# Peptides against a protein of PDB entry 2FGR, part 183

Target 1, 331 residues: chain A of PDB entry 2FGR
Amino acid sequence: SSVTLFGIVDTNVAYVNKDAAGDSRYGLGTSGASTSRLGLRGTEDLGGGLKAGFWLEGEIFGDDGNASGFNFKRRSTVSLSGNFGEVRLGRDLVPTSQKLTSYDLFSATGIGPFMGFRNWAAGQGADDNGIRANNLISYYTPNFGGFNAGFGYAFDEKQTIGTADSVGRYIGGYVAYDNGPLSASLGLAQQKTAVGGLATDRDEITLGASYNFGVAKLSGLLQQTKFKRDIGGDIKTNSYMLGASAPVGGVGEVKLQYALYDQKAIDSKAHQITLGYVHNLSKRTALYGNLAFLKNKDASTLGLQAKGVYAGGVQAGESQTGVQVGIRHAF

## One batch from the design tools (peptide; made by RFdiffusion4, then SolubleMPNN)

Design b2_p20_7_s3 (from b2_p20_7, 11 letters changed)
Fold by OpenDDE base, seed 1:
Structure b2_p20_7_s3 (fold): chain B 331 residues (1-331), chain A 20 residues (1-20)
Amino acid sequence: as target 1 above (331 residues)
Amino acid sequence: MELSAEEGERALAELLALAA
């Protein structure tokens, strides 16, 4: 058996020109290029092609030294794997987010990522962003000539909020084709939650695709989230993303990504454009810079996620500019 | 970093102590 200690420390200087009061925020932030993390993982060969595994991973906040504590909320799984694929038990990325966030050129973190995986409806469930789940069982297939899939179910354990039952129940999965330069995926998920103490279904459909041309990579996402409420009507958001990346001089990568968030319940759109650059000092250490512009229209109040500095909203119809410059180190 | 089982158990215990 082997045990591996691993992690990423990613810390930056960040600036946003507007908060909810219209004031600028600046300081030391975290997780601008990759989410900072500390983890333990290991495998045991059980013979006959069967392996046992474990994975424990928590987020690191380098700016304050994890003042709010450390936990394994990123992943806490035990698994069996073999020729049949992999079964995981425990809190993890849900299969839909695990696959479909892979098309985000900004690694689902910092000020530049696709923000479609979000709690759009003030859902009262802990994971109403559709990213992770407690009490999760997941299954991932092997790759069959490019075709692969993942499925997950999370138990609600009779959790209630207000009059809502089955809170935290998740069912979802994806099908994908990954072959050479091409990747394409379709994900479907439903999560039970509550809004205003009333039962609500969070439905999600996501399409993703990427193609690596060698000189550049193109990536895209199409997503619909729908919080189906018994009272007050549905809260629907259509999210779109298109991004491109290219290697620079063998030591760097430039990234450009656009996203549109069409928030139907408030008839309001937000536009996000992000330019990023990563400079590899080594295999494990990089410098990076991100520049993001977020334009809210009408009643939209979205904010860039400058974790550790400011991750709240802005005033309705306001634009926000963000900058991150940082160091990422992996071990 | 690859750890022995004993080192891994110690590291896990330390992490759990930090989480408590």
Scores: peptide ipSAE 0.022, ipTM 0.499, DockQ to the pose 0.897
Fold by OpenDDE base, seed 3:
Structure b2_p20_7_s3 (fold): chain B 331 residues (1-331), chain A 20 residues (1-20)
Amino acid sequence: as target 1 above (331 residues)
Amino acid sequence: MELSAEEGERALAELLALAA
């Protein structure tokens, strides 16, 4: 058996030119290039190609030293794996997010990520962003000639909010083709939640693809989220992303990503453009910089996620510029 | 246990994929 301690400490100086009041915010932020984390993982060979595993991972906040405490809400799983693939029990990324966020060149972190995996409807469930779930059972297939899949189910455990029952129930999965430079995936998910104390289904469909040309990588996402409400109509968002990355001088990487969020319920769009650079000082330590521009139209109030500095919205129709410059260290 | 740089990069890539 093996036990590995691992982690990332990622801390930055961040700036956004507008908050909800139209004022600038700046300070020390966290998780600009990668989410800061502390984890324990291990495996046990059970013989015959069967392995047991565990994974415990929590977020680290370098700016305040985890003033609110530490937990394993990033992942807390036990697993069995073998020639059949992997079964996981416990809180984790849901299969759809685990696969489809892999096409985000900013790794769903900092001010530059694809923000489609979001609570678009003031859903009252704890995980209405579609990223993780409690009480999750997941299964991941092996790769068969490029083809692979993942499936998950999370128990609601009769959780209620207002008149809504089954809150927190998740069902979803993806199919994918991963072969050499090509990756492509389709994900489908439904989560039960509540909006305004009323039962709501969060439906999600996501298509992702990437191709690595060696000298550059292209990546794209297409997503639709629907919060289906019995009263008040659906809250639908169509999200689009296109990104490119390229190695620089053998020690760096440049990234450019565009996203569009078409928020149908408010008939409003937001445009996001992010330029990122990572400079590897070593295999474990990097410097990075991100520059993001978010343009809200009409009633859109989206804000960049400068964690530790400002992650709220802006005034309707306002644009926001964000900068992060930081250090990432992995151990 | 010194994670090899490759294991660190893979863990980072997996972590980045997980942070995504």
Scores: peptide ipSAE 0.009, ipTM 0.368, DockQ to the pose 0.052
Fold by OpenDDE base, seed 5:
Structure b2_p20_7_s3 (fold): chain B 331 residues (1-331), chain A 20 residues (1-20)
Amino acid sequence: as target 1 above (331 residues)
Amino acid sequence: MELSAEEGERALAELLALAA
């Protein structure tokens, strides 16, 4: 049996040129290159190729010392694994997000990530961004000559909001091919939620692919998210991402990523471009900088996610520029 | 195209200068 304490502390100086009032914001932020975290994990060999595992992980907010407290909302799982794959019980990334966010070159953190995994409809469920779920059972296959899959189901436990039943129920999964430099995946998910106290289905389809050329990596995502409402029509967003990364002198990595968010319900688009650089001082410590530009068109009000400084929206049709410069330390 | 370490450090310095 083993137990490992692990974590990341990532703190930055961040700036955005516009908030909802049109004013600039700046200060210390968190999680610019990687999400800051503290965790415990371990395994027990049960013999015969069977292993038990646990994983407890919570987010750290280095800028305020976790003023709102600490929890294990990132992951709190127990698992069994073996030649059959892995079964997990507990709060975790849902299988679709776990696989499909791997194509985001900014690792779903900071001001540069793909923002498609979002609550696009003011859904009232706790996890309406499609990233994690409570009461989750997940199964992950082994890799069979490149082919792999994951499936998950989350119990709603009769949670209700307004007239909506089954809030928090998730069903979803992915199929993938991972072989050498190539990765490709298709994910499908449905989550039950509420919008305005009325039952709503959050449907998601995501296609991802990447190829590592050694000298550079290319990655892409195509996603449709649809909040299907009984009244008021569907809220649909089509999201697209294309990114490239390359190693720099053996000590760093440069990243460039573009995303388009076509928000059909408001007939408005947003364009995001992010340039990032990571400089490895050691295996565990890095300096980084991110520069992001977000252009909202028409009624779009999206904001860059400068966590700890400003993560709100902007005025309709306004553009926002963001900068993060920080230190990431892993232990 | 692999950038040199020096080019990467310069890029970081430029980003720092934009944040100042």
Scores: peptide ipSAE 0.007, ipTM 0.335, DockQ to the pose 0.018
Fold by OpenDDE base, seed 2:
Structure b2_p20_7_s3 (fold): chain B 331 residues (1-331), chain A 20 residues (1-20)
Amino acid sequence: as target 1 above (331 residues)
Amino acid sequence: MELSAEEGERALAELLALAA
C-alpha cells in the first residue's frame, strides 16, 4: 500500500485589456499553465493483478490562499483496477472530458485553452460545462493494440431545479486509438440540466486527433454542444481547434493554438489565438508565458479565463487581449 | 511511502494530462 502527497502550485501575473466595462484588469492569477492542486492518492495491491486505489484532489488558489476554502471537487474517487481496466467511483472528470481535453495543447487551463467544454446556455446544473460530475461511476478499458475506451454514468439522485428533474444525470463515453505518434478519439455525452428552471439536455459530441511528427505536434478538436430546451429552442455551439507545439532547445516548448466558437443561438462567432511558451528550469519547475487574442463578432461576449484576475465576458463584439507570465512548480 | 522517481514522473504526467 502506498500514499502519495502531490500537487502543483501555478501562479502568474496576468493582464487583460478589457473587462465587461471596457477597462483593463491586471494582478496575480492562478493556474496559467496547469491547474494548481493538492492531492492525495494511493494504491493497494490486492494480489492476482487486482489493485485498489484512491484519489483525492482539490484546486489550490495561490493568489488568495484558498479564501473560498478547500475541497476535493477535482477528484474524489475510489477504484479497482486490473487486467479488465479500471472502475472508479466518485466525483471525477467525466470520461469524455478526460480524454478529449488531452488534445488541448494548453491543458484546459489559463487563457489559451480550448473553451468548448463550457456552459453555453446558462445551465443551472453544477457541472454544465461537461467537465466533471458528482455521483459518477466510470470505467476505462486497457489499451488493446491502440484501441481504448471509457464510459461513465452519474446519478442525478432526484435533483430538481424548477420543473426540471434528473438534474446532474450524465451518460457518456469515448472510443480512442492511441498508437505511437497518433491519437484519435470520439466522445459522446448527454447531461440532464435546467435552463430557466426548465428541463434541458446537454448533448455533446467531440472528435479529437493529434500526431507527433517528432519536430512538432499537431492537434485538433471538433465539437458540437447542444442544450436542448423544451421551450425556447436549442442552444447550439460548434467549436473547432487546431494547434501546434514544438520543443525548443531541449528545455522549452512553444505552442500555438487557434479556436473558433460558432454560437448558433446568437448567430455569432468568436476567434481565439494563443501563443504559449514553457521553459523548464527542472523536471518540477517551469516558467511560462501566454499571449492570447479573443475576437468576438456580433453578439458574442466571450472572455479569456485569466483565473484570479478576470474571467468574465466582454461587451458584445469586442476583442480581448490577455497575457500571463508565471511559475509552475510540481511536488 | 516515497514514490520512485519514475512513479513521480508518471504521477506528474498524469497530473499534467488531467490538467489538460
Scores: peptide ipSAE 0.009, ipTM 0.346, DockQ to the pose 0.086; fails the geometry check

Design b2_p20_7_s4 (from b2_p20_7, 11 letters changed)
Fold by OpenDDE base, seed 2:
Structure b2_p20_7_s4 (fold): chain B 331 residues (1-331), chain A 20 residues (1-20)
Amino acid sequence: as target 1 above (331 residues)
Amino acid sequence: MELSREEGEEALKRLLELAS
């Protein structure tokens, strides 16, 4: 058996021109191009095509040296894999997030990513953004003729918030077609949570597709998130994304991505456009820059996620500009 | 980085100590 130590340290200088008070914020931030992480993983061949595996991964915060501690909340799984696919036990990306975020050209990181996977309703559950889950069992099929799928279930373990029971229960999955330059997927998920101490279902449907033309890649997402509340009505958000990326000079990549967030509960839209550039100094080290513009309309208060600097909202109807320039190193 | 089992176990112990 072997154990691999791996990680990424991604640190940037970041700026946003507006916070909740209308003031600028700037400083040293983390995870602008890739989420900084430290992990251990390994596999054991059990014979007959069966393998056991483990994966332990936690986030690194380079700006403060993990002042809040270190944990394995990114992933903590044990697995069996073979011709049947892979079964995972433990906290991980839920299958819907794992697959559908792959169409985000910014990989759900920094100020430029698709922000549809979000807690839109002040949900009180720990993972109400629909990205990860505790107590998760996942199954991933092999790829057969381009077709593949993933399914997951997370136990609530009788977690309660207020009068809400079954908090943290997740059920979801995706079907996909991945063949050559084409990828397309449909994901469905439901998570039990609470809003205002009352039982709430977080329903999510996501469509994703991408095509690699060689000279450029196009990618898109369509998503609806609905927090179904017993009192106060549903909180529904329709999110749309379209992005393009292209290699530059064999050592770089330019990315342009647009997203629209139609927040139905407040009858307000937000528009996000991001330009990103990555320059590879080596296979392991890159420089990067991101420029993002977020326009809130009406009652929308969304903010760019400049982790380590400012990730809060802005005043209703205000626009925000963000910049990140950083170094990413993988080991 | 590839580690031996012993090195891996030591690394894990240290990480768990950090996490505790």
Scores: peptide ipSAE 0.019, ipTM 0.412, DockQ to the pose 0.863
Fold by OpenDDE base, seed 5:
Structure b2_p20_7_s4 (fold): chain B 331 residues (1-331), chain A 20 residues (1-20)
Amino acid sequence: as target 1 above (331 residues)
Amino acid sequence: MELSREEGEEALKRLLELAS
């Protein structure tokens, strides 16, 4: 058996030129290139190709020393794996987000990531962004000549909000083809939640693909998120992303990513463009910089996620510019 | 960082204390 202590401390100086009041915000933020984390994981060989595993991981907030405490909300799983694949029990990334966020060149972190995995409808469930779930059982297949899949189910455990009685139930999965430089995936998910105290289904479909040309990588996402409400009509968002990355001088990586969020319920679009650079000082330590521009149209109020500095919205139709410069250290 | 079983158990205890 083995036990590994691991983590990332990623802290940055961040600036956004507008908050909800139209004022600038700046300070020390966290998780600009990678989400800061602390965890333990391990495996036990049970013989015959069967392994048991555990994974406990929580988020670290370097700017405030985890003032609100520490937990294992990133992942807390026990697993069995072998030739059949892997079964996981416990809170984790849901299979759809685990696979489909892999096409985000900013790793779902900082001010540059694809923001499609979001609570678009003021859903009242704890995980209405479609990223993680409590009480989750997941199964991941092996890779069969490139083909692979993942499936998950989360128990609602009769959680209620208002008249909604199945809050937290998740069912979803993906199919994928991963072979050499090519990756492509289709994910489908439904999560039960509540909006305004009424039962609501969060339906999600996501298509992702990437190709690594060696000299550069291209990646894309197409997503529709629909909160199906019993009263008031559906809240639908179509999200699109296209990104490119390239190695620089053997020690760096430059990234450029564009995203469009078409928020149908308010008939408003938001455009996000981010330029990022990572400079590796070693295998474990990097300097990085991100520059992001978010243009809201009409009634859109989206804000860049400068975690630790400002992650709220802006005034309707306002644009926001964000900068992060930081250090990432992995251990 | 790779830990022995004993070191891992201690680390887990510390993390749980932090989480409580």
Scores: peptide ipSAE 0.014, ipTM 0.427, DockQ to the pose 0.928
Fold by OpenDDE base, seed 3:
Structure b2_p20_7_s4 (fold): chain B 331 residues (1-331), chain A 20 residues (1-20)
Amino acid sequence: as target 1 above (331 residues)
Amino acid sequence: MELSREEGEEALKRLLELAS
């Protein structure tokens, strides 16, 4: 049996040129390259190829020392694994998010990530961004000649909001092919929630692929998110991402990523372009810089996620520029 | 960092105190 204490402290100086009032924001932010975290994990060999595991992980906010508290909302699972794969019980990334966010070259963190996994419709559920779920059972297959899959179900436990029942129920999964430099995946999910107190289904389909050429890596995502409301019509967003990364001098990595968010319900698009650089000072410590530009068209109000500084929206049709420069340390 | 079981349990206890 083993127990491992692990974590990441990632803190940055961040700037965005516009908030909701059109004013600049700047200060000390968190999680620019990787999400800051503290966790415990361990395994127990039960013999015969069977293992038990646990994983407890919470987010760290280095800028304020977790003033709002600490929890294990990133992951709190117990698991069994073996030749059959892995079964997990507890709050975790939903299978679709776990797999499909892997194609985001910015690791779903900071001002540069693909923002498709989002609550596009003011959903009232706790996890309407499609990233994690409470009361989750997950199963992940082994890799069979490149093919692998993951499935998950989260219980609603009769949670209600307004007239909506079954809030928090999740069902979803992915199929994938991972072989050497190639990765490709298709994910499908449905989550029950509420919008304006009315029952709503959040449907999600995501296609991802990447190829590592050694000298560079290409990655892409195609996603449709649809909040299907009982009354008022659907809120649909089509999201696209294309990115490239390359190692630099054996000590760094440069990243360039473009994303388009076509918000159909408001007939408005947003364009995101991010340039990032990571410089490894050691295996555990890195310096990084991100430069992001977000252009909102028409009624779009999206904002870059400069966590700890400003993560809100901007005025409709406004553009936003963001910068993060920081230190990431893993232990 | 690898911990003994006892160290891990103590660490967990401290983390849970932070969570309360």
Scores: peptide ipSAE 0.006, ipTM 0.401, DockQ to the pose 0.897
Fold by OpenDDE base, seed 1:
Structure b2_p20_7_s4 (fold): chain B 331 residues (1-331), chain A 20 residues (1-20)
Amino acid sequence: as target 1 above (331 residues)
Amino acid sequence: MELSREEGEEALKRLLELAS
């Protein structure tokens, strides 16, 4: 049996040139290269190839010392694993997000990540971004000949919002092929939620792929999210991402990523382009810098996610530039 | 960092206290 304490502290100086009022914001932010976290995990060998595990992980906010408290909302699972794969019980990344966010070269955090996993419709569920779920049971297969899969179901526990009576129910999964330099995945998910107090289904389909050429890596995502409201039109977003990364001098990595968010309900697009650099001072400590540009067209109001500084929207049709420079330390 | 069971239990206790 083992118990491991682990974590990441990632803190940065961040700047965005526009907020919702058109004013600049700047200060000390968090999680620019990796999400800051503190966790405990452990494994017990039960014999015969069977293992029990636990994982408790919460987010750290270095700028204010977790003024709003600490919790294990990132992951709080108990598991059994063996030749059959792994079964997890508890709050976690849903299988679709766990696999498909792996193609995001900016680690699903900071000002540069793919922002497709989002609550596009003012859904009233706590996890309407499609990233995590409460009351989750998940299963992950072993890798067999490159093929692997994950499945999940989250209980709604009769949570109600307005006339919606199954809020928080999740069903989803992915199939993948991971072999050598190639990774490719298809994910499907449906989550029950509410919009304006009315039952709504959040449907999601995501295709991801990456290839490591040694000298560089290419990665891409194609996603459609659709909030199907019982009353009212569907809210559909098509999101696209293409990124490249390359090692630099054995001590660094440069990353470039482009994303397009086609927001059908408002007939408006947003374009995101981000340049990032990570400089490894050691195996555990890195300096990093991110430069992102977000162009909103027409009625689009998307904002870059400079956590700890400003993560809100901008005025319709406005562009936003963001910068993060920080330190990441892992333990 | 690898912890003994005792160290892990103490760490968990401290973390739970932070959550209150």
Scores: peptide ipSAE 0.000, ipTM 0.332, DockQ to the pose 0.887

